Peptides against a protein of PDB entry 5HDT. Designs and how they scored, part 11

Target 1, 163 residues: chain A of PDB entry 5HDT
Amino acid sequence: MVVKTFMDMDQDSEEEKELYLNLALHLASDFFLKHPDKDVRLLVACCLADIFRIYAPEAPYTSPDKLKDIFMFITRQLKGLEDTKSPQFNRYFYLLENIAWVKSYNICFELEDSNEIFTQLYRTLFSVINNGHNQKVHMHMVDLMSSIICEGDTVSQELLDTV
Target 2, 163 residues: chain A of PDB entry 5HDT as posed
Amino acid sequence: MVVKTFMDMDQDSEEEKELYLNLALHLASDFFLKHPDKDVRLLVACCLADIFRIYAPEAPHTSPDKLKDIFMFITRQLKGLEDTKSPQFNRYFYLLENIAWVKSYNICFELEDSNEIFTQLYRTLFSVINNGHNQKVHMHMVDLMSSIICEGDTVSQELLDTV

## One batch from the design tools (peptide; made by RFdiffusion4, then SolubleMPNN)

Design b1_p9_6_s2 (from b1_p9_6 with Y1A R4K)
Fold by OpenDDE base, seed 5:
Structure b1_p9_6_s2 (fold): chain B 163 residues (1-163), chain A 9 residues (1-9)
Amino acid sequence: as target 1 above (163 residues)
Amino acid sequence: AKMKLGKKP
């Protein structure tokens, strides 16, 4: 199981990190990012989140365009947080918790299109946040958004208008 | 910047 493999791996497993590097790269291919099955895309997103955790503070993806695609992809998956009754909600929670704790999106500050990525993230989070979410979900959402604001020197007016 | 962190409990 690919998902379990990355979930169980820690940052100090250097030999394993090297071993699974090619798999990490393949998971970011269009085949997986544009997979027609929604559940598969969620699993891919969780794997990618774990990859960012494992390889932190760096990422194995060297292409800025690929990084943008990945974060736009992850952002789209976060829409699944809207339905707290979904059987897949726990996996969406895992995704949110992971990327918030790792501060995965902060790598986007090195990207030319960081503003676009952050704008889409904020729009998505504000579109799905609701009173049905428990305090942990709210905390992770706040942590994720505040980390970006705190690390960024400036934010666009569009982002400010959404906050 | 991101730092290496242990697994979150």
Scores: peptide ipSAE 0.033, ipTM 0.695, DockQ to the pose 0.602
Fold by OpenDDE base, seed 4:
Structure b1_p9_6_s2 (fold): chain B 163 residues (1-163), chain A 9 residues (1-9)
Amino acid sequence: as target 1 above (163 residues)
Amino acid sequence: AKMKLGKKP
């Protein structure tokens, strides 16, 4: 499966990174980002998270608009963290853990619409945070948010209002 | 900044 392929790939696999570059690009297409199946979108988000991990600190996506679409897409998927009893929660956890560890969103600082992306991320995270989450989930959420605040020289007032 | 961190745990 594609999800397993990217999940098992490491950042030093240069030949594999080149081999699967086209697949990485296709996974960011509207076909996948706007897929009608929620579970498919979650799998796509996990694959995209792994792609960001594998290609860090760079991304194979050269279009700023595409990068924005991807991160807005990933942000929307994070809403699934709200239900800790969901059968899909473990995969949402994987998504959160990955993007927090890799600091994937930090690439967004180079985007014109970074404030919009970060604002939506923070709103989403605060909307899903609840006492049912274990300490690891909370830690990853805090790490994700803290990394952006600490790396950013300035943030919008809207983002500050969200925090 | 986003960086290369090594193998995922």
Scores: peptide ipSAE 0.033, ipTM 0.695, DockQ to the pose 0.634
Fold by OpenDDE base, seed 2:
Structure b1_p9_6_s2 (fold): chain B 163 residues (1-163), chain A 9 residues (1-9)
Amino acid sequence: as target 1 above (163 residues)
Amino acid sequence: AKMKLGKKP
């Protein structure tokens, strides 16, 4: 499975990174980002998160528009964190854990529409966070939001109003 | 800044 392939890949495997680069690019296509199946979209999001991890601190996606699409896509998937009893919750947890640990969203600071992306991320996180989440989930959410606030100098007032 | 860390243990 493609998801497992990227999940098991490390950042120092240059040959493998080059080998799977084209696959990484294809996974960001509209076919996958707009896939009608919610579970497929979640798998795609996890795979994209792993791609950001593997290629950190850079991303294989060079188009600002594509990067925006990807992060808006990932943000939409995070809504699935709301149901802790879902069979897919572990994958949502993995997604959250990954992007928080890697600080993947920090790539967005170079994008013209960074404020839109961050605003949507914060709105999403605050909409799903609840007392039913365990400490690990809370920690990752806080880490994700804190990293953006700490690293960002041009955060919009709209975003600040959500904090 | 983005982190370049190894695979999660």
Scores: peptide ipSAE 0.035, ipTM 0.698, DockQ to the pose 0.611
Fold by OpenDDE base, seed 3:
Structure b1_p9_6_s2 (fold): chain B 163 residues (1-163), chain A 9 residues (1-9)
Amino acid sequence: as target 1 above (163 residues)
Amino acid sequence: AKMKLGKKP
């Protein structure tokens, strides 16, 4: 299984990282990002999160447009956090925990559309936050948002208004 | 900056 392969891979596996580089690139194709099945999209998002972890501090995706597409895609999947009773909630939690711990979104500071990406992320997180979430979920959400604010030299007024 | 600490415990 592709998802399990990336999940079990560590950051020092240079030969494996090179071997699966093409697969990592294919997972970011429109075929997967625009897949009609939401469960497939969630698996893709988790796999992409693992790819960012494995290749940190860099990423195998060289196109700024592709990186934007990926993070906008991941942001859309985070909406699934709203239902804590969903059978897929644990996988949504994994996605949140991973991107917060790795600080994956911080690569977006090099993108010209970073403000759009961060604004959509914050709007999405605030839209799904509810009292059903435990302290760990809240902590990861705060860590994710705080890391972006603290590392960014400037943030848009629109983003500030959202916070 | 991204974290590079290996696998999360």
Scores: peptide ipSAE 0.034, ipTM 0.692, DockQ to the pose 0.661

Design b1_p9_6_s3 (from b1_p9_6 with Y1A R4N)
Fold by OpenDDE base, seed 4:
Structure b1_p9_6_s3 (fold): chain B 163 residues (1-163), chain A 9 residues (1-9)
Amino acid sequence: as target 1 above (163 residues)
Amino acid sequence: AKMNLGKKP
């Protein structure tokens, strides 16, 4: 399975990174980002999170517009954290844990629309943050938000209004 | 921008 392939891949596996580069690019296509199946979109998001982990500190996606689309897509998936009783919650947890630990969103600081991305992220997180989550989930959410604030030094007024 | 590299311990 593609999900497991990227999950098990190491950052120092240069040959594998090159081998699966085209797959990584295809996973960011509109076909997958706009896939009608919610569970498929979640799987895609997890794969993309692993791709950012594997290729860190540089994303394999060269288009700023594509990067924006990807992070907006991932942000939308995080809304699934709202239902702690969902059968898919563990996969949403994986997504959150991954992007929080990797600090994947820090790539967005290079994007012109970083403020929009961060604003949407914070709005999404705050919309779900107090829905009976355990301490680990809360910690990852806080870590994710804190890493952006700390790295950015300054944030837009819109983001400040969101926080 | 600072990122964590590799797999999570």
Scores: peptide ipSAE 0.286, ipTM 0.861, DockQ to the pose 0.854
Fold by OpenDDE base, seed 5:
Structure b1_p9_6_s3 (fold): chain B 163 residues (1-163), chain A 9 residues (1-9)
Amino acid sequence: as target 1 above (163 residues)
Amino acid sequence: AKMNLGKKP
């Protein structure tokens, strides 16, 4: 399974990273990012999160436009955190935990459209956060938002209005 | 940009 392949891969596995580089690139194609199946999109998002973890601090994607598409895609998947009783919640939790700990969105500071990405992320997180989430979920959400503020030092007025 | 590397402990 592709999901397990990236999940179990270590950052120092240079031969494996090279071997699966093409797969990583294909997972970011429109075929997967715009896949009609919601469960497939979630799995793709988890794989992409692992790819960012494995290849950190550099993403294997060379196109700024592609990186933007990926992070906007991941952000859209985070909407699934709203339903704590969903059978897929554990995968959404994995996605959140991963990107929060890795600080994956910090790559976006190199992108021209970083403010758009961060604004969309914050709007999404605030839209799904609720009292039904346990302390760990809240912690990861706070960590994710804080890491961006700490790294960027400043945020756009639009982002401030979202908070 | 600062990122955490590897797997979460």
Scores: peptide ipSAE 0.284, ipTM 0.861, DockQ to the pose 0.885
Fold by OpenDDE base, seed 2:
Structure b1_p9_6_s3 (fold): chain B 163 residues (1-163), chain A 9 residues (1-9)
Amino acid sequence: as target 1 above (163 residues)
Amino acid sequence: AKMNLGKKP
């Protein structure tokens, strides 16, 4: 399984990273990012999160537009955190935990459209956050948002309006 | 930008 392959891969596994680089690139294609199956999109998001973890601090995606598409895609998947009773919730949790810990969105600071990405992220998180989430979920959401605020030199007005 | 590398401890 592709998901398990990336999940188990270490950052210093240079030979494996090179071996699966082509797969990593294909996973970011429109075919997967716009896949009609919601479960497939979640799996793709988790794989992409692991790819950012594995290849950190550099993403294997060279196109700024592609990076934007990926993070907007991941952001959209986070909406699935709203249903804590879903069988897929644990995978949504994995996605959240991963991107929060890795600080994957910090790659976006190099993008021209970083403010748009962060704004959508914050709006999404605030739209799904509720008292039904346990402390760990809240912690990861806070960590994800605070990391961006702490790393950024300035915050757009649009982002401030969501906080 | 600062990122955490590798697997989560």
Scores: peptide ipSAE 0.280, ipTM 0.860, DockQ to the pose 0.849
Fold by OpenDDE base, seed 1:
Structure b1_p9_6_s3 (fold): chain B 163 residues (1-163), chain A 9 residues (1-9)
Amino acid sequence: as target 1 above (163 residues)
Amino acid sequence: AKMNLGKKP
């Protein structure tokens, strides 16, 4: 299974990274990003998060437009965090924990449309965050947003005013 | 861009 493969892969496994590079690229295709099944999209997002972790500090995706599409896609999936009683909440938590710890969104600072990506991320997080979330969820949300603010040399004033 | 490398401790 693709999800398990990337989840268990270490960053220093160069042979495996090369072996599954084509799969990583294929997972970022429109076929998967626009898949009609919500559960499939969540699995794809988790795989993409692991791919960013594995290939850090670089990304196997060389196209700025593709990177934007991926992060906008991941951002949309984070809306699923709003329902803590969902059977899929554990995977949404995994997604949040991963991207927060890895600081995956920091790759976006090299993109021209970084402000749009960060704005959508903050809007999404603010829309789902509530007192019903446990301390760990809150911590990861804060860590995710703070890591971007700390690199705020390229963050727009409008975004900073929102915080 | 600063990122954490590897797996979470």
Scores: peptide ipSAE 0.271, ipTM 0.856, DockQ to the pose 0.863

Design b1_p9_6_s4 (from b1_p9_6 with Y1A M3V)
Fold by OpenDDE base, seed 1:
Structure b1_p9_6_s4 (fold): chain B 163 residues (1-163), chain A 9 residues (1-9)
Amino acid sequence: as target 1 above (163 residues)
Amino acid sequence: AKVRLGKKP
């Protein structure tokens, strides 16, 4: 229910954005981010990605620590892209497509711990990327990584050397 | 900057 609500919402739905703002904030709680069920965590990640899309270019999460937790959480979910035969692969694809298109991680440049977030993202993507992924998956992975490299002023040289 | 296109990705 919640997943469909945010998935179907567009960026110009101001009344709906205001209506579901409290729900969006609550979805970023430790209860959901640390949920023991991996399928639930994937659904939460997709909801969070949609929230970033809906509220772009801003995010309803104002705490830098909370934003860090969210992006580290989303990054961990991207590990699920490794198994292309999984029944949940399409949802992992949705997550990747969304965050790449929205450029969600770009708000991390305002965070003090941006280098940690980007490092973990790149390590995760490079750990799962393989020749078995179709062209669209590769495209989104490249778009996600290249946008950070091209637009970032604070990306560490160490990270750049690994690209 | 984040993309805002008014459509789904």
Scores: peptide ipSAE 0.046, ipTM 0.738, DockQ to the pose 0.637
Fold by OpenDDE base, seed 3:
Structure b1_p9_6_s4 (fold): chain B 163 residues (1-163), chain A 9 residues (1-9)
Amino acid sequence: as target 1 above (163 residues)
Amino acid sequence: AKVRLGKKP
């Protein structure tokens, strides 16, 4: 299984990273980012999160436009965190935990549209956060938002209004 | 900065 392959891969597995590089690039194609099945899109998002982890500190995606598309895509998937009773919640949790720990969104500081990406991320997180979430979920959400504020150079007025 | 882990034994 492709999902399991990336999930189990270590950052120092250089031979395996090279072997699966083409697959990593293929997973960021419009075919997968715009897949009609919601569960497939969630699996793709988790794979992309693992790819960012495995290839850290550098992502294998070289196109700024592609990186923007990926993070806007991941942000949209985070809406699924709202329903804590969903059968897919554990996978949404994995996505959140991964991107928060790796600080995956911090690569967006190199993008021209970073403020747009961060604004959408914050709006999404604030829209889904609720008292039904346990401490770990809240912690990851706060860690994700705090790391961006702490490491960011400038933020838009729109982002400031969101916080 | 993205987190990078050291090599595990």
Scores: peptide ipSAE 0.042, ipTM 0.715, DockQ to the pose 0.329
Fold by OpenDDE base, seed 2:
Structure b1_p9_6_s4 (fold): chain B 163 residues (1-163), chain A 9 residues (1-9)
Amino acid sequence: as target 1 above (163 residues)
Amino acid sequence: AKVRLGKKP
């Protein structure tokens, strides 16, 4: 399974990173980002999160538009955190934990549309966050949001209004 | 700004 392959891959595995580079690029194609199956999209999101982890601090994607598409895609998947009893919740948790820990969204500071990406992220998180989530979920959500605020030199008023 | 892990023992 492709998802397992990336999940098990360590950073600094240079030969493997080169070997799977083409696969990483293909996973960001519209075919996968717009896949009709919700479970497939979640798997793709997790895989992309792992790719960001593996290739940190630089993503293998060279197109700013593609990076935007990817993060908007990941953001949309985070809505799945709303159902804590879903069989897929643990995978949504993995996605959240990964992107929070790696600070994956911080690469978006290099993008012209960073404010749009962050605004959508915050809106999504605030739409799903509730007291039913355990402390770990809350912690990762806070870590994800606070890291962006702390490392950004400026924050848009629209983003501030969202908080 | 991304976190990078060192090699695990």
Scores: peptide ipSAE 0.044, ipTM 0.724, DockQ to the pose 0.399
Fold by OpenDDE base, seed 5:
Structure b1_p9_6_s4 (fold): chain B 163 residues (1-163), chain A 9 residues (1-9)
Amino acid sequence: as target 1 above (163 residues)
Amino acid sequence: AKVRLGKKP
């Protein structure tokens, strides 16, 4: 299982990172990012989050356009956090926890369209946050947003107005 | 050099 493979991989497993590099690259293809099945897209997002974790601080994706596509894709998946009663909520939680802990979105500071990415992220998070979320979910959301504000020298006023 | 991100303590 591809999901389990990346989830169980450590950051210091250099031989394995090289072995599965091609798979990591293929997971970012349009075939997966635009997959018609919502559950598949969630699994892909979790895999991508793990890939960012494993290869941190560098992403294996060399194309800025591809990185933008990936983060916009992950952002769209975070909409699933809205329904806390969903059978898939545990995987949405995993996605949130992972990207918050790893600070994956901080890679976007090197992208020309970072402001667009961050704005979309904040809008998405504020759209799904609700009183049904437990303290851990709220903590991860705050951690994710605060890390970007604290480390962002290029954070736009528009983004600040969103907060 | 890039800031080291994503490393668990």
Scores: peptide ipSAE 0.046, ipTM 0.731, DockQ to the pose 0.419

Design b1_p9_7_s1 (from b1_p9_7, 7 letters changed)
Fold by OpenDDE base, seed 2:
Structure b1_p9_7_s1 (fold): chain B 163 residues (1-163), chain A 9 residues (1-9)
Amino acid sequence: as target 1 above (163 residues)
Amino acid sequence: SKPVKAKAK
């Protein structure tokens, strides 16, 4: 229900954005980010991706620490892209497609720990990318990584070593 | 898919 609500929400629905703001904030709580169920964490990640889409260009999360936690959380979920035959793969694909399309990680440029976030993202993507992924998956991965490289003023040596 | 406003930073 929550997943469907955010997935179907329009970016220009100001009243709905205000109505569900509290829910968006709660979805980023430790209760959900550290939920013991892997499927729940994936659903939470997809909801968070949709929230970033809906509230773009500004996320409703004001705490830099919370934003870091969220993106590190999303990054960890992307490990699920490794199994292309999983029944959950389509949802992992949705997550990847969404964050690449929206350029969700670009908000991290304002964070002090942006290099850590980007490094973990790149390491995660390169750890799961393989020839079994179709062209669309590869394109989204490339788009996501290229956007960060192109829009970042500086790239850490650690990130360069990962690439 | 619905049109999306990408972040510009």
Scores: peptide ipSAE 0.049, ipTM 0.753, DockQ to the pose 0.121
Fold by OpenDDE base, seed 5:
Structure b1_p9_7_s1 (fold): chain B 163 residues (1-163), chain A 9 residues (1-9)
Amino acid sequence: as target 1 above (163 residues)
Amino acid sequence: SKPVKAKAK
């Protein structure tokens, strides 16, 4: 129900955005980010991606440390893209498609630890990229990486060396 | 459907 609620929510639904703000904040708690169930963590990641979409261009999370935790968390979930035959692959695809389209990670440029976040993202993406992925998956991965390289002023040489 | 607003740099 929570997943569907955020997935179906419109960016212009101001009343609903206010109504579910507390839920959005709770989903970023350690309880969910460190949840022992892998499927729950994937669902949480998808919800967080939707939250970033709904509240774009701003995030409802006011703490830079919390934002870092969230993006490091989402990055860890992207490892699931490596198994193209998994029943959960469609949700991993949704996660990738969403964050690529919204350019969710671009909010990290304002964070002190942006370089760490981007480095982990690129390492993760390159670790899961394979020829088994279809054109759409490749496109989203390229879009996600390109947006950071092209729009970032603080991209480290280490990150560039991996590209 | 309405277009999704991308996040700014």
Scores: peptide ipSAE 0.048, ipTM 0.745, DockQ to the pose 0.121
Fold by OpenDDE base, seed 1:
Structure b1_p9_7_s1 (fold): chain B 163 residues (1-163), chain A 9 residues (1-9)
Amino acid sequence: as target 1 above (163 residues)
Amino acid sequence: SKPVKAKAK
């Protein structure tokens, strides 16, 4: 299975990274990003997060427009964190933990539309953050947002005012 | 598993 393949792969597996590069590229296609099944989209997001982890600090996606689409897509999936009792919550947690640890969104600093991406991320996170989340969820959310503020030189004033 | 390296800032 695709999900298991990328989840189990580490960053030093160069031959495996080369072997599955084509699959990684196709997972970012509109077919998957716009898939009608919500559970499929979550699985795709987790795979994409793992791909960013595996290929860090770089990414196999070279198109700025494609990178924007991917991060906007991942951001939309993070809305699923709102329901802590959902059967899919563990996968949403995995997604959050991964992108926070890897600092996946930091690649967006090189994108022309970085402010749009970060703004949408912050709006999404603040919309789902609540006191029902455990400390680990809160920690990852804070880590994700703080790393962008602390590392970014081109963060919009509007975004800064929300903090 | 945790990554060995994260993305550069």
Scores: peptide ipSAE 0.048, ipTM 0.753, DockQ to the pose 0.140
Fold by OpenDDE base, seed 3:
Structure b1_p9_7_s1 (fold): chain B 163 residues (1-163), chain A 9 residues (1-9)
Amino acid sequence: as target 1 above (163 residues)
Amino acid sequence: SKPVKAKAK
């Protein structure tokens, strides 16, 4: 299974990383990013998060436009964190925990539209945060946002107004 | 320089 394969893969497994590189690239195709099934999109997002973890500090996606699409896609999936009682909440938590720990969004600093990406991320996180979330969820959200603010050269006024 | 992502240890 594709999901389990990436989830269990070690960062030092160079042979496996090479073997599944084409699969990683295919998972970022429009077919998966625009898949009509919400649960499939969540699985794709988790796989992409694992791919960023496995290939850190680099990413196998070389196109700036593709990277933008991926992070805008992941951002949209994070809206699922709103309902803590959802059967898929644990997978949304996995997504959040992963991207926060890996600092996956930090690669966006090299993108022309980084401010747009970060603004949408912040708006999404603030829209879903609620008292039903435990301390770990809140911590990951804060870690994700604060890392971007602290490590970025400049932050747009629009982003500052959002915070 | 590129940002450095976290590595699992």
Scores: peptide ipSAE 0.044, ipTM 0.733, DockQ to the pose 0.393

Design b1_p9_7_s2 (from b1_p9_7, 7 letters changed)
Fold by OpenDDE base, seed 3:
Structure b1_p9_7_s2 (fold): chain B 163 residues (1-163), chain A 9 residues (1-9)
Amino acid sequence: as target 1 above (163 residues)
Amino acid sequence: SKPKVAKAR
């Protein structure tokens, strides 16, 4: 299984990273990002999060437009965190935990549309936060937002006014 | 253990 392959891969697995590079690129195609099944999109998002973890500090995607599409896509999937009773909640938690731990959104600071990406991220997170979330979920959400704000000079005043 | 984090710039 493709998802399990990336999930089990370490950051120092250089030979495996090279072997599965083409697969990583394929998973970011419009076919998967625009897949009609929301459960498939969630699996794709988790896989992409693992790819960012494995290839850190860099990303295998060279196109700024593609990177924007990916992070806007991941942001949209985070809306699934709103229902703590969902059978897929554990995968949404994995997605949140991964991107917060790896600080994957750091890649967006070099993008022209970083302000749009971060704005949508904050709006999405604030829209799904509720009292049903445990402390770990809240902590990951705060860590994710705080890490972006702490990059100070790269954060626009417009974003600060929105938050 | 602490992971390698994504590069900001």
Scores: peptide ipSAE 0.365, ipTM 0.900, DockQ to the pose 0.131
Fold by OpenDDE base, seed 1:
Structure b1_p9_7_s2 (fold): chain B 163 residues (1-163), chain A 9 residues (1-9)
Amino acid sequence: as target 1 above (163 residues)
Amino acid sequence: SKPKVAKAR
């Protein structure tokens, strides 16, 4: 129910954004981010990605620590892209496509720990990238990493040198 | 159409 609500919501829908703001904030709670069920965590990640899409260019989360937790959480879910034969792969693809299209990680540039977030993202993506992925998966992975490199005025030189 | 992207700074 929650997943469908945010997935079907368009950008610039101010009335709906206001209506579901409290739900968006609640979905970022530790209860959901640390949920023991892997499938639930994937659904939560997709909802969070949709929230970043809906509220772009801004995010409804004001705490830098909370934003860090969310993006580290989303990054961990991207590990699921490794198994292309999983019945959940389409949802992992949706997550990747969304965050790449919206450039959601751009929000992290204002965070003090942005380098840690980007480092973990790159490590995760390079750990799952393989020739078995179709061109769309590769395209989104490249787009996601390239957008960060292009904006990388605040990205550590060490990280950039390893790309 | 392209979506609005997240603000970098």
Scores: peptide ipSAE 0.344, ipTM 0.892, DockQ to the pose 0.131
Fold by OpenDDE base, seed 2:
Structure b1_p9_7_s2 (fold): chain B 163 residues (1-163), chain A 9 residues (1-9)
Amino acid sequence: as target 1 above (163 residues)
Amino acid sequence: SKPKVAKAR
């Protein structure tokens, strides 16, 4: 399974990184980002998160527009954190944990549309945050949001209005 | 699956 392949790969697997580079690029295609199956989209998001982890600090995606699409896509998947009783919640948790630890969204600072991406991320997170989430979920959400604020030079007014 | 190297700006 592709998901397991990337999940098990570490950042020092240089030969494997080269071997699966083409697959990593294909996973960011519109076919997968706009896949009609919600479970498939979640799996794709997790794979993309793993790809960002594996190739850190650089992403294999060279197009700014593609990077924007990917992060907007990942952001949309985070809405699934709202249902803690879902069988897929643990995978949503994995996605959140991964992108928080890796600081995956930090690459967006190099994008012209960074403010849009961060605004959508914050709006999504605040829409799903609730007291039913355990402390670990809250910590990852806070870590994700705080790292962006701390590492950004400035924060847009739109983002400030969201917070 | 903790990263060895996190992304940096």
Scores: peptide ipSAE 0.063, ipTM 0.798, DockQ to the pose 0.141
Fold by OpenDDE base, seed 5:
Structure b1_p9_7_s2 (fold): chain B 163 residues (1-163), chain A 9 residues (1-9)
Amino acid sequence: as target 1 above (163 residues)
Amino acid sequence: SKPKVAKAR
C-alpha cells in the first residue's frame, strides 16, 4: 500500500527516502493530480503531504511549476473539511494536521506565484471553517494561517480582504 | 531526531 508506505515512514530515513523517490515523483504526475476519483485524489494528497514531511526541509520536486500544481491540488482537497460528518473526514483531518505541523506551504515562498497559492489557501480555509469543527481542527487551521503570515511578514490586499 | 519543518524563504 503506497499510502501506508509513506505514512509510516519517519523523517531522516535516508535509505527509504532514496528508495521511494521515484514513487514520490510519479505521485505528482498529472495522472494522479487530475485523477477522476475523488477518493483517489484525497489519498494522493495525503501521500504528498507525507512526502513533504519526509523530505523536509526540502521537497523532492525540482520544478517550480510542479510545486505550484501540487499545492494548488492540496488546497482543493482541503474543501473536504467542510463536511464533518463525511466518512472521509478523518483523512481530511490527517491532511490538515500534517501540513500544519510540517508547515509544508513554507516551500511556496520560493515560488513566483506564492501569492496566488496563499490566496487560494485562505479562501478555501475560510470557506470550510464552521462551528461543527472541534478545537483541534480550528487549532490546525489557525496554526496554518498564522505561520504563513509570520513567515511572509506581509500579505497582499486580496488576502487581507478575505480575512 | 527532532522533527523538521519545511524550508521557508
Scores: peptide ipSAE 0.333, ipTM 0.884, DockQ to the pose 0.137

